# Ledger of designs, part 136: peptides against a protein of PDB entry 5OOQ

Target 1, 227 residues: chain A of PDB entry 5OOQ
Amino acid sequence: YREDVRQVVTHPANALSFLQPGRLVEISVNGKDNYGWGAVVDFAKRINKRNPSAVYTDHESYIVNVVVNTMYIDSPVNLLKPFNPTLPEGIRPAEEGEKSICAVIPITLDSIKSIGNLRLYMPKDIRASGQKETVGKSLREVNRRFPDGIPVLDPVKNMKIEDEDFLKLMKKIDVLNTKLSSNPLTNSMRLEELYGKYSRKHDLHEDMKQLKRKISESQAVIQLDDL

## One batch from the design tools (peptide; made by RFdiffusion4, then SolubleMPNN)

Design b2_p22_3_s1 (from b2_p22_3 with E2Y I6V I14L K17E E22K)
Fold by OpenDDE base, seed 2:
Structure b2_p22_3_s1 (fold): chain B 227 residues (1-227), chain A 22 residues (1-22)
Amino acid sequence: as target 1 above (227 residues)
Amino acid sequence: SYEEIVKELLEEGLIVEDESLK
């Protein structure tokens, strides 16, 4: 059920509006490399210049650049490529007893475990000397202030996910948690339906964006012709 | 409390106000 909720929360239709600079996100790459809480720098739609026809899943269609303070010190961070979420071999979080450094890594939405309800102050130029470390210090301090964990955005109250099926899912989860029932809710079909609805909304949003761009371009051309 | 912690973090300039939660 947690994964089901995560799939909905991290869908572009829901997540992108909350990935402002400084947004805290909990990061797990490839389901194994846990970097803990990081801070969003920016995000962009994933574009494959070598294969423009490449089709990505919704959760892999955007790249989010995040500052982490848990990168293993001997990781080959120099091999990181901007907007390439396929991380080089050796890029990993520090294990217990290892030293860590701050780094900016590109991740997909699928690598977000949770979205926090806090936004760090994010310097305008994170690549400038010392800026990543400043963010790293802020991350450490926030973690210190919240020993029980950084508060997570409420999907309903904060993210305004008002889909009826999702609300039903959340209610079921609450009931299950209350009953300590180990019975997996076979709501996979409902999740698929919900996912389908969000996918459609995202497609419509992109269509609207493209339409607005075309309108703007047309207006610009008209203005040039009137000059 | 959560509110107190957030207030302190804001005052220290470590976090910014999140308008998206309004």
Scores: peptide ipSAE 0.655, ipTM 0.951, DockQ to the pose 0.673
Fold by OpenDDE base, seed 1:
Structure b2_p22_3_s1 (fold): chain B 227 residues (1-227), chain A 22 residues (1-22)
Amino acid sequence: as target 1 above (227 residues)
Amino acid sequence: SYEEIVKELLEEGLIVEDESLK
């Protein structure tokens, strides 16, 4: 269900009006290269100079240039071409323990995991000396201020997506989330009953609380993966 | 709070007002 929502949100008909300069977007390229949150520079209709008759899917028909601050330091960033989403070999985010730099990368709409409800201040000329680093600093600060994650645009309240099927999808997700939220409580009650029968010690009660939490978290993760 | 964080970020000039959400 999460992917279904993403497909609707990132469709050109919905996404483009929210890809203003500075818009925060969460980026994943090729389903594996997670750059985290970046900031939109600009976007344009995808054009194939070699094959003008090329037809792209909706989610690949536009190119979005974004500033990221998680580029691997030894990536060949000099080979990046604006509005060319076919990234050179070696372009990747920094892994744990590696140093990162700021870069502007061209991505498709399909590479957007989520759209944030915030817009960074975006310099007029991002390619000028030091400008992308300034945006990078802003990104770091925003991430620091939101340790639980940057707020995502509400597809209905913010993006005004009113498609009936989409609304039904959202309703289903809400129902499932409600069930998910209630399940941990049920498990907790069951565990409390169990421990009430077998335990009279304070230490066991504390262990129970910890175990209940772990069980609830595990179940929540499993169920969320199904959404 | 969210509102406080946003206010601070605006004051610091790190973010801009998003008129598209009005």
Scores: peptide ipSAE 0.651, ipTM 0.950, DockQ to the pose 0.815
Fold by OpenDDE base, seed 4:
Structure b2_p22_3_s1 (fold): chain B 227 residues (1-227), chain A 22 residues (1-22)
Amino acid sequence: as target 1 above (227 residues)
Amino acid sequence: SYEEIVKELLEEGLIVEDESLK
């Protein structure tokens, strides 16, 4: 059930509007590499220049760049490519007893375990010397202030996910947490139906994003003409 | 409390206000 909720929350139709710079997100890559909480730098639609016709799943169709402070110090971070979520071999979080460093890694929406209700102050140029470390320090401090974990966005109250099937899923989870009586398979089937609805909403969201980009580009052109 | 922690973090400039949650 938790995975079902995660799938809905991290769907582009719901998640993208909350992936502002500085947004805290909990990161697990390939269900194995847990980086803990990181901070969003930016995101973009995944484009394969080598194969423009490539079709990605909804959860793999966007790349999110995030600052983490748990990267293993000897990881080949120099091999990281912006907006390439296929991480080089050896890129991993530090294990217990190992030293860690700050790094910006590209991840898919599928690698987001949870979305926090806090946004860090994010420097304008995160790639400038020392900026990643500054964010890393802020992240450590926030983690220190929340020893029980960083607060997660409420899917209903904050994210305004009002789909009836989702609400039913949430109610079932609440009941299960109390009674363990609901069948996980039933919830999974309902989630598939929900994905069909979210796919349509996603298309609309992408259109809006494209429109905003076009507006921004037009404004930039106007400013250049005024110079 | 949560509210107190958030207030302190805002004052310290570590986090920013999130208008998307209002």
Scores: peptide ipSAE 0.655, ipTM 0.951, DockQ to the pose 0.658
Fold by OpenDDE base, seed 5:
Structure b2_p22_3_s1 (fold): chain B 227 residues (1-227), chain A 22 residues (1-22)
Amino acid sequence: as target 1 above (227 residues)
Amino acid sequence: SYEEIVKELLEEGLIVEDESLK
C-alpha cells in the first residue's frame, strides 16, 4: 500500500506543484541508496540530447535537483552532471562511521520516497561557496526538531488528490493501520487506471506550463521593445 | 507541539511559509 501511495503522490500531476525550492523530500535512489531528507533546489523536464526520441515513464520524465547532507565524503561529486539522474559509480550515501558532505544531486521523481510539509529557506545561489553547507545545517536542525520524523504532506488535505480510487486506498490504509496489519498491499489493477488518469492530468499540466512560459517569454519581449 | 516547532523554525529563518498548504 505504501508503494501504491508513493506512486500516486510522486506522479508529476501531483508532485510538481509541491516541489518548490526548499521543499523537503525523502530520497532513495534506485531503491538502494538512502540519502534521507533533502531539500529541493529546482526541477526540469528530462531531455535527452543524444536521443530526443527517448520515452521516459512519468516518474522518470522530470529531474529534481536536491541538496543532501549525507553524501559520502569520498564520492566523486565532481563527476555529477546537472540534470543527469544516472549517477556516476561511487556516488552514494555515507555509511555508519563514514564522513558525509553536502551535495546537489539530480534525481527522478521515482527516487522520492516522501514529500514533507516543510520548506527550507533556500539561498538564491546554492552553488556558491558554503551555501550547500548552510542548507545542510538547516536540514540537520529540522531533523533534530522532529525526532519522530519530518511530517509528510497529507495527500488529501494538502495535495488535494481527489481521485475516488485513491481515497478508497487511503481509507483502507487507515483501517489497516488501526488493526496493526503488516500485510503489503498487492498492486491493484486499478492503479494502472489511476496512473492513466494522472497521465492525462500531467499532460494538461505540462501544456499549461508551456503556455505560461510562452506567455511570459512574449511579455518579456514586449517589455524589452518598450524600453 | 508541531505548531510551536514550526513557529520557532520560521522565527529562526530556517523554513519559509508554505502558502501552497493553505
Scores: peptide ipSAE 0.649, ipTM 0.951, DockQ to the pose 0.668

Design b2_p22_3_s2 (from b2_p22_3, 6 letters changed)
Fold by OpenDDE base, seed 4:
Structure b2_p22_3_s2 (fold): chain B 227 residues (1-227), chain A 22 residues (1-22)
Amino acid sequence: as target 1 above (227 residues)
Amino acid sequence: SYEEIVEELLKEGLIVRDESLE
């Protein structure tokens, strides 16, 4: 269910209006490299100069430049190319015990795990000496102030996503979360309810897949009308 | 509270007001 929500939230039709400079976003590249919370510098439509006819998925059709403060210190950051989301080999977050540095990395919308409800102050020239480090310090301080995690944008209240199927999905998730919180795992009688919940989760997952398909189809139609 | 933290961060100049959420 979380992945289905993420697909809707990170779709260009919903996400781009909230990717202002300084917007906090949680970053996971290729589902493996977790950089944690970073700050948006800017974004642009993905253009392939070598292949102008290249067709990208909706989630890969835009490049977002983000400041992270978790880049491994020995990563070949000099090989990073602006607006090229294909990261060089060796570009990775620091592991436990390793030192990290600040870097600007280009990512796709598909690499956004969450969009925060906060915007950092973003310097006008992030490439100037010391500016990335300033943003990195701000990121560390914000993370310190929110030990339970940076608050995430509400898809309905903040992002104003009004799709009926999405709203139904969100309601189902809320019901499931309430049931999970109310049922301490300790009592044997709740195993049957848990299996019932797993079954419903599976059904909801399928519903979400269908919703994602419908949203993608609808957005494809909108893009065709804009062309 | 969340509101208190946000106000402190605003005062410190670490974050900016997000008019899009108002």
Scores: peptide ipSAE 0.649, ipTM 0.947, DockQ to the pose 0.768
Fold by OpenDDE base, seed 5:
Structure b2_p22_3_s2 (fold): chain B 227 residues (1-227), chain A 22 residues (1-22)
Amino acid sequence: as target 1 above (227 residues)
Amino acid sequence: SYEEIVEELLKEGLIVRDESLE
């Protein structure tokens, strides 16, 4: 269910209005490279100059520039191309025991795991000498102040997502969480029982598919009205 | 508390108030 929620939250129709400068976002590139929490610099619609006819999915149609403080120190950051989310070979987070540096990387919406409810103070010129490191220090301090994790935006209360199918999904998740918190599970069998009892994975998947379609259709209508 | 941490971070200038959440 986490992935289903993520798909809705990170859809352009919902996410873009919350990607202001300084917005904290949790980053995982290609579902493999976890950079942790970073700070949004800016975003832009993805344009392929070499292939103008390229069609991107909704979650790949925007590029978000983010400051991370977990870049491996020997990563070829000089090879990073602005507004190119296809990262060069060797660009990766530092592993345990490795030194890290601050860097600005371009990512897609699909690389956002979570959107935080906090916004860092962002310098006017992040590319100026020392500015990325300043943001990195701020990020470390914020993480220190929240040892249990940076608070995530509430999709309903904060993001005002009012889609009926999404609300139903959130209610199901809430019920499951309540049951898990009230009676901690000792084994995987109990977990499977709870999920089977309160939710059908297949049904939820179909509901999410329908929700994504409705969101896309709504966006298309809005774009047509703006033309 | 969460509110106390946020206020401290604001005072230190590490974060900014998010009007979009108010």
Scores: peptide ipSAE 0.646, ipTM 0.948, DockQ to the pose 0.735
Fold by OpenDDE base, seed 2:
Structure b2_p22_3_s2 (fold): chain B 227 residues (1-227), chain A 22 residues (1-22)
Amino acid sequence: as target 1 above (227 residues)
Amino acid sequence: SYEEIVEELLKEGLIVRDESLE
């Protein structure tokens, strides 16, 4: 269910309007490289200059540049190419006991685990000397102030996702969370049952994904016409 | 509280107001 929510939240139709400069996002690249919370610099539609006919999924169709403060110090950050989400070998977060540095990395929407309800102050020129480190300090301080985790955007209240199936999903998750807090064993069985039902509704999820794609494409076109 | 933390972060200039949430 969490992955289903993530797919909806990180869809361009929903996510792009909340990827303003400074927006906090939780980053996981390739499902294994967890950079933690970073701050959005900007985003752009993914364009493959070498293969203009390349078709990307909705979640891979945009590149988001984010400041992270967890980059391994010996990572080849000089090999990072702006607007290329295919990260060079060796680009990874620092592990326990390793030193980290601040870096701007290009990621896809699929690499966003969650979107925070806070926006950092973002310097106008993040490439200027010391600016990434300033953002890194801000990130550390915000994390310190929220020891239980940075607050995540509410998909319904904040992001205004009003899809009926999504609302039903959210209600089910709320019920499950409430039950998990009260009876872990009963909640585990119910989670499996719900997951089984959602697995059967994978076709509906794909339909919702397609519908959201259409809505996103329409909204993106409207925003492009307004720019 | 959340509100107090946000206000402090705003005063320190670490975060900005998010008009998209208003």
Scores: peptide ipSAE 0.655, ipTM 0.949, DockQ to the pose 0.731
Fold by OpenDDE base, seed 1:
Structure b2_p22_3_s2 (fold): chain B 227 residues (1-227), chain A 22 residues (1-22)
Amino acid sequence: as target 1 above (227 residues)
Amino acid sequence: SYEEIVEELLKEGLIVRDESLE
């Protein structure tokens, strides 16, 4: 269900009006290269100069240039071409323990995992010396201020997506989330009742409560991942 | 709170107000 929501949200009819300069977007290229949150520079209709008759899917029909601050330091960033989403070999995010730099990368709408409800201040000339790094610092600070994650646009309340099928999808997700959230609590309560019968020691009750909570949370996460 | 964080970020000039969400 999460992928279904993403497909609707990132469709040009819905996404483009929210891809203003500075818009925060969460980026995953080719389903494996996670750059985290970046900031939109601009976007344009995808044009193939070599094959003007090329037909792209809706999610591949636009190119979005974004500033990221997670580019691997030894990536060949000089080979990047604006509005060319075919990234050169070696362009990737930094892994754990590696150093990162700021870069502007062209991506398709399909590479957007989520759209944030915040817009960074964007300099007029992002290509000027030091400007990408400035945006990178802003990105780091915003991430620091939101340790639980940057807030995502509400597809209905913010993006005004009023498609009936989509609304039904959102309702289904809400119902499922409610059930998934309630089940762990119910199981936890049942477990507490059971443990209360067997354990009169306060220390054991606390340990069991913590363990139950952890198990319930883990189960809820697993179930939510299936949505 | 969310509102407090946003206001601080605005004051610092790190973000801009999003009129598209008003």
Scores: peptide ipSAE 0.655, ipTM 0.949, DockQ to the pose 0.800

Design b2_p22_3_s3 (from b2_p22_3 with E2L K7E E11K I14L K17R)
Fold by OpenDDE base, seed 4:
Structure b2_p22_3_s3 (fold): chain B 227 residues (1-227), chain A 22 residues (1-22)
Amino acid sequence: as target 1 above (227 residues)
Amino acid sequence: SLEEIIEELLKEGLIVRDESLE
């Protein structure tokens, strides 16, 4: 369910209007490398100079440059190419016990786990000496102020996603969450197992996949009309 | 509260007002 919501939220039709400079985004590259919360610098449509006819998926069609403060210190950051989301080998977040540095990395929309409802103050020239570190300090302070996590944009209230299928999906999620919270067996450790069992029993995952497809199709049509 | 934290962060200049949320 969360992945289906993420796919809708991070679709260009919905996400781009909220990727202003300083926007906080939670970053996970390739579903493995979790950089945590970073700050948006800018974004651009993905252009392949070597293959201008290259067709990308909607979620891979834009590149977002983000400041992170969790880059492993020995990562080959000098090999990073602006607007190239294919990260060099060795580019990874610092693990527990490792030192981290600030870096600007190019990511696709597919690497955004969540979009925050906060925007950091961003220097005009983030590439100037010391500016990345300043943003990194601000990011650390913001994270400190929100021990339970940075608040996430509401897809309906804030992002104004009004797709009927999406709204139905959100209602189903709310109902499921309510049922799980009311269950006395909701010890924290079994919540995931119960959710899995419930979703399998009611085949909700399949329903959500179908809804996701319909939403994606509808959004594709809207984008075609805007072109 | 969430609102209080946001107001403090605004006052400190760490974040900017998000007009897109209004």
Scores: peptide ipSAE 0.622, ipTM 0.942, DockQ to the pose 0.756
Fold by OpenDDE base, seed 5:
Structure b2_p22_3_s3 (fold): chain B 227 residues (1-227), chain A 22 residues (1-22)
Amino acid sequence: as target 1 above (227 residues)
Amino acid sequence: SLEEIIEELLKEGLIVRDESLE
């Protein structure tokens, strides 16, 4: 059930509206490399310049740049390519006893384990010297203040996910948590139908984003002509 | 409480108000 919830929450139709700068997200790359809680810098639609016809799943169709403070110090961070979620070999979180550094890594939505209900203060230029470390310190402090974990966004109350099947899923989870049942949760949701509905919402969201961008560009041109 | 922690973090400037949650 947790994975089912994650799939819905991290779908572009739901997640993108909550990936503002500073948004805390819990990161697990390829289900293996756990970076812990990081902070969103920005996100963009994934574009493959070499293969423009590349089709990505909904959860792989966007790249989210996040600041993490758990990068292994000897990771080849210089090989990181902006907007390339395929991380170079050796890019990994620090293990116990290893030193870590702050880094900005590009991830897909599929690498988001959870979305927090907190937003860090983010500097205007995260690439400037020392800014990543500042965010890293903030992350550490926030984590320290929440020993029981960073509070997670409520999919219903905060994210306003109103899908009936999803609501039923959430109710089932609540009942199971109350009963402390160890029974494996059966996937009762028609995830394909949910994804279909969310895909439509996503398309609308992208259209709106494109429209906003066009408006912004037009305004910028007008301002330049007035200068 | 959770709310108290959030308020302190806001005062310290470590986090910002999330208008999207209202």
Scores: peptide ipSAE 0.627, ipTM 0.946, DockQ to the pose 0.657
Fold by OpenDDE base, seed 1:
Structure b2_p22_3_s3 (fold): chain B 227 residues (1-227), chain A 22 residues (1-22)
Amino acid sequence: as target 1 above (227 residues)
Amino acid sequence: SLEEIIEELLKEGLIVRDESLE
């Protein structure tokens, strides 16, 4: 269900009006290269000069240029071509322990995991010396300020998506989330009650409470991944 | 709160007000 929501949200009919300069977007390229949250520079209709008759899917029909601050330092960023979403070999996010740099990368709408409910201040010329680094600093600071994650646009309340099937989908997800959240809480309460009855040690009670919470959270995450 | 964080970020000039959502 998450993918279904993403498909609707990132469709040009819905997404483009929210891809203003500075808009935060969560980026995943090719389903494996997670750049985290980046900032939109601009976007344009995808044009193939070599094959003008090329037909792209809706989610591949536009190119979005985004600033990321997670590019691997040794990536061949000089080979990046504006408005060419086919990234050169070696362009990837930094892994754990690797150093990262700021870069502007062209992506398709299909590479957007989420659209944030925030817009960074963007310099007029992002390609000028030092400008992408400034945006990178802003990105780091914003991420720091939101330890629980950058707020995501609400598809209905913010994006005003009123498609009936989509609304039904959202309702189903809400129901499922409610059920998934209720079970862990119920289990946690049951465990707390159980340990309250059988455990005479306060320390053990607290430890069990914490463990129950973690187990419940883990189960909820597993179930949510199926949505 | 979310609102407080947003206000701080606005004051610092790190983000801009999203008029499209108003």
Scores: peptide ipSAE 0.626, ipTM 0.942, DockQ to the pose 0.777
Fold by OpenDDE base, seed 2:
Structure b2_p22_3_s3 (fold): chain B 227 residues (1-227), chain A 22 residues (1-22)
Amino acid sequence: as target 1 above (227 residues)
Amino acid sequence: SLEEIIEELLKEGLIVRDESLE
């Protein structure tokens, strides 16, 4: 059920509006490389220049650049390519006893375990010398202040996910947690239905984004004509 | 409390207000 919730929360239709600069996100790459809490720099729709016809899943269709402070010091960070979520071999978090450094890594939405209810102050130019380290210090301090963990966004109260099926799922999870009953809710079918609904919402969101861009472009043209 | 920690972090400039939640 936690994975089901994660899938809904990290869907573009829900997640993108909360991936502002500085947003804290908990990161796990390929289900094994846990970087802990990082901070969002920016995000963009995934574009494959070599294969423009490439079709990605919803959770792989966007690239999120995040600052992490847990990168293994000997990782080949120089081989990182912006907006390429396929990380080079050797890119990994530091293990216990190893030294870590700050790095900006491109990840997919599928690599987000949770979205935090906090936004770090993010420097305007994260690529400038020392800026990543500043964010890294902030991350360490925030983690220190929350020994029980960084507060996570509430999908309903904060993210305003009001889908009826999702609300039912959340209620079921609450009931299961209270009853400590390990009976897996056979809600796989309902999850697929939820995904279908979110996909449609995402399409609408993209349409709105395109419309806003067109409006902005039109306004810019009008302003140029008035100059 | 959670709120107190957030207020301190705001005061220190480590975090910013989340306008998306207002």
Scores: peptide ipSAE 0.630, ipTM 0.945, DockQ to the pose 0.659

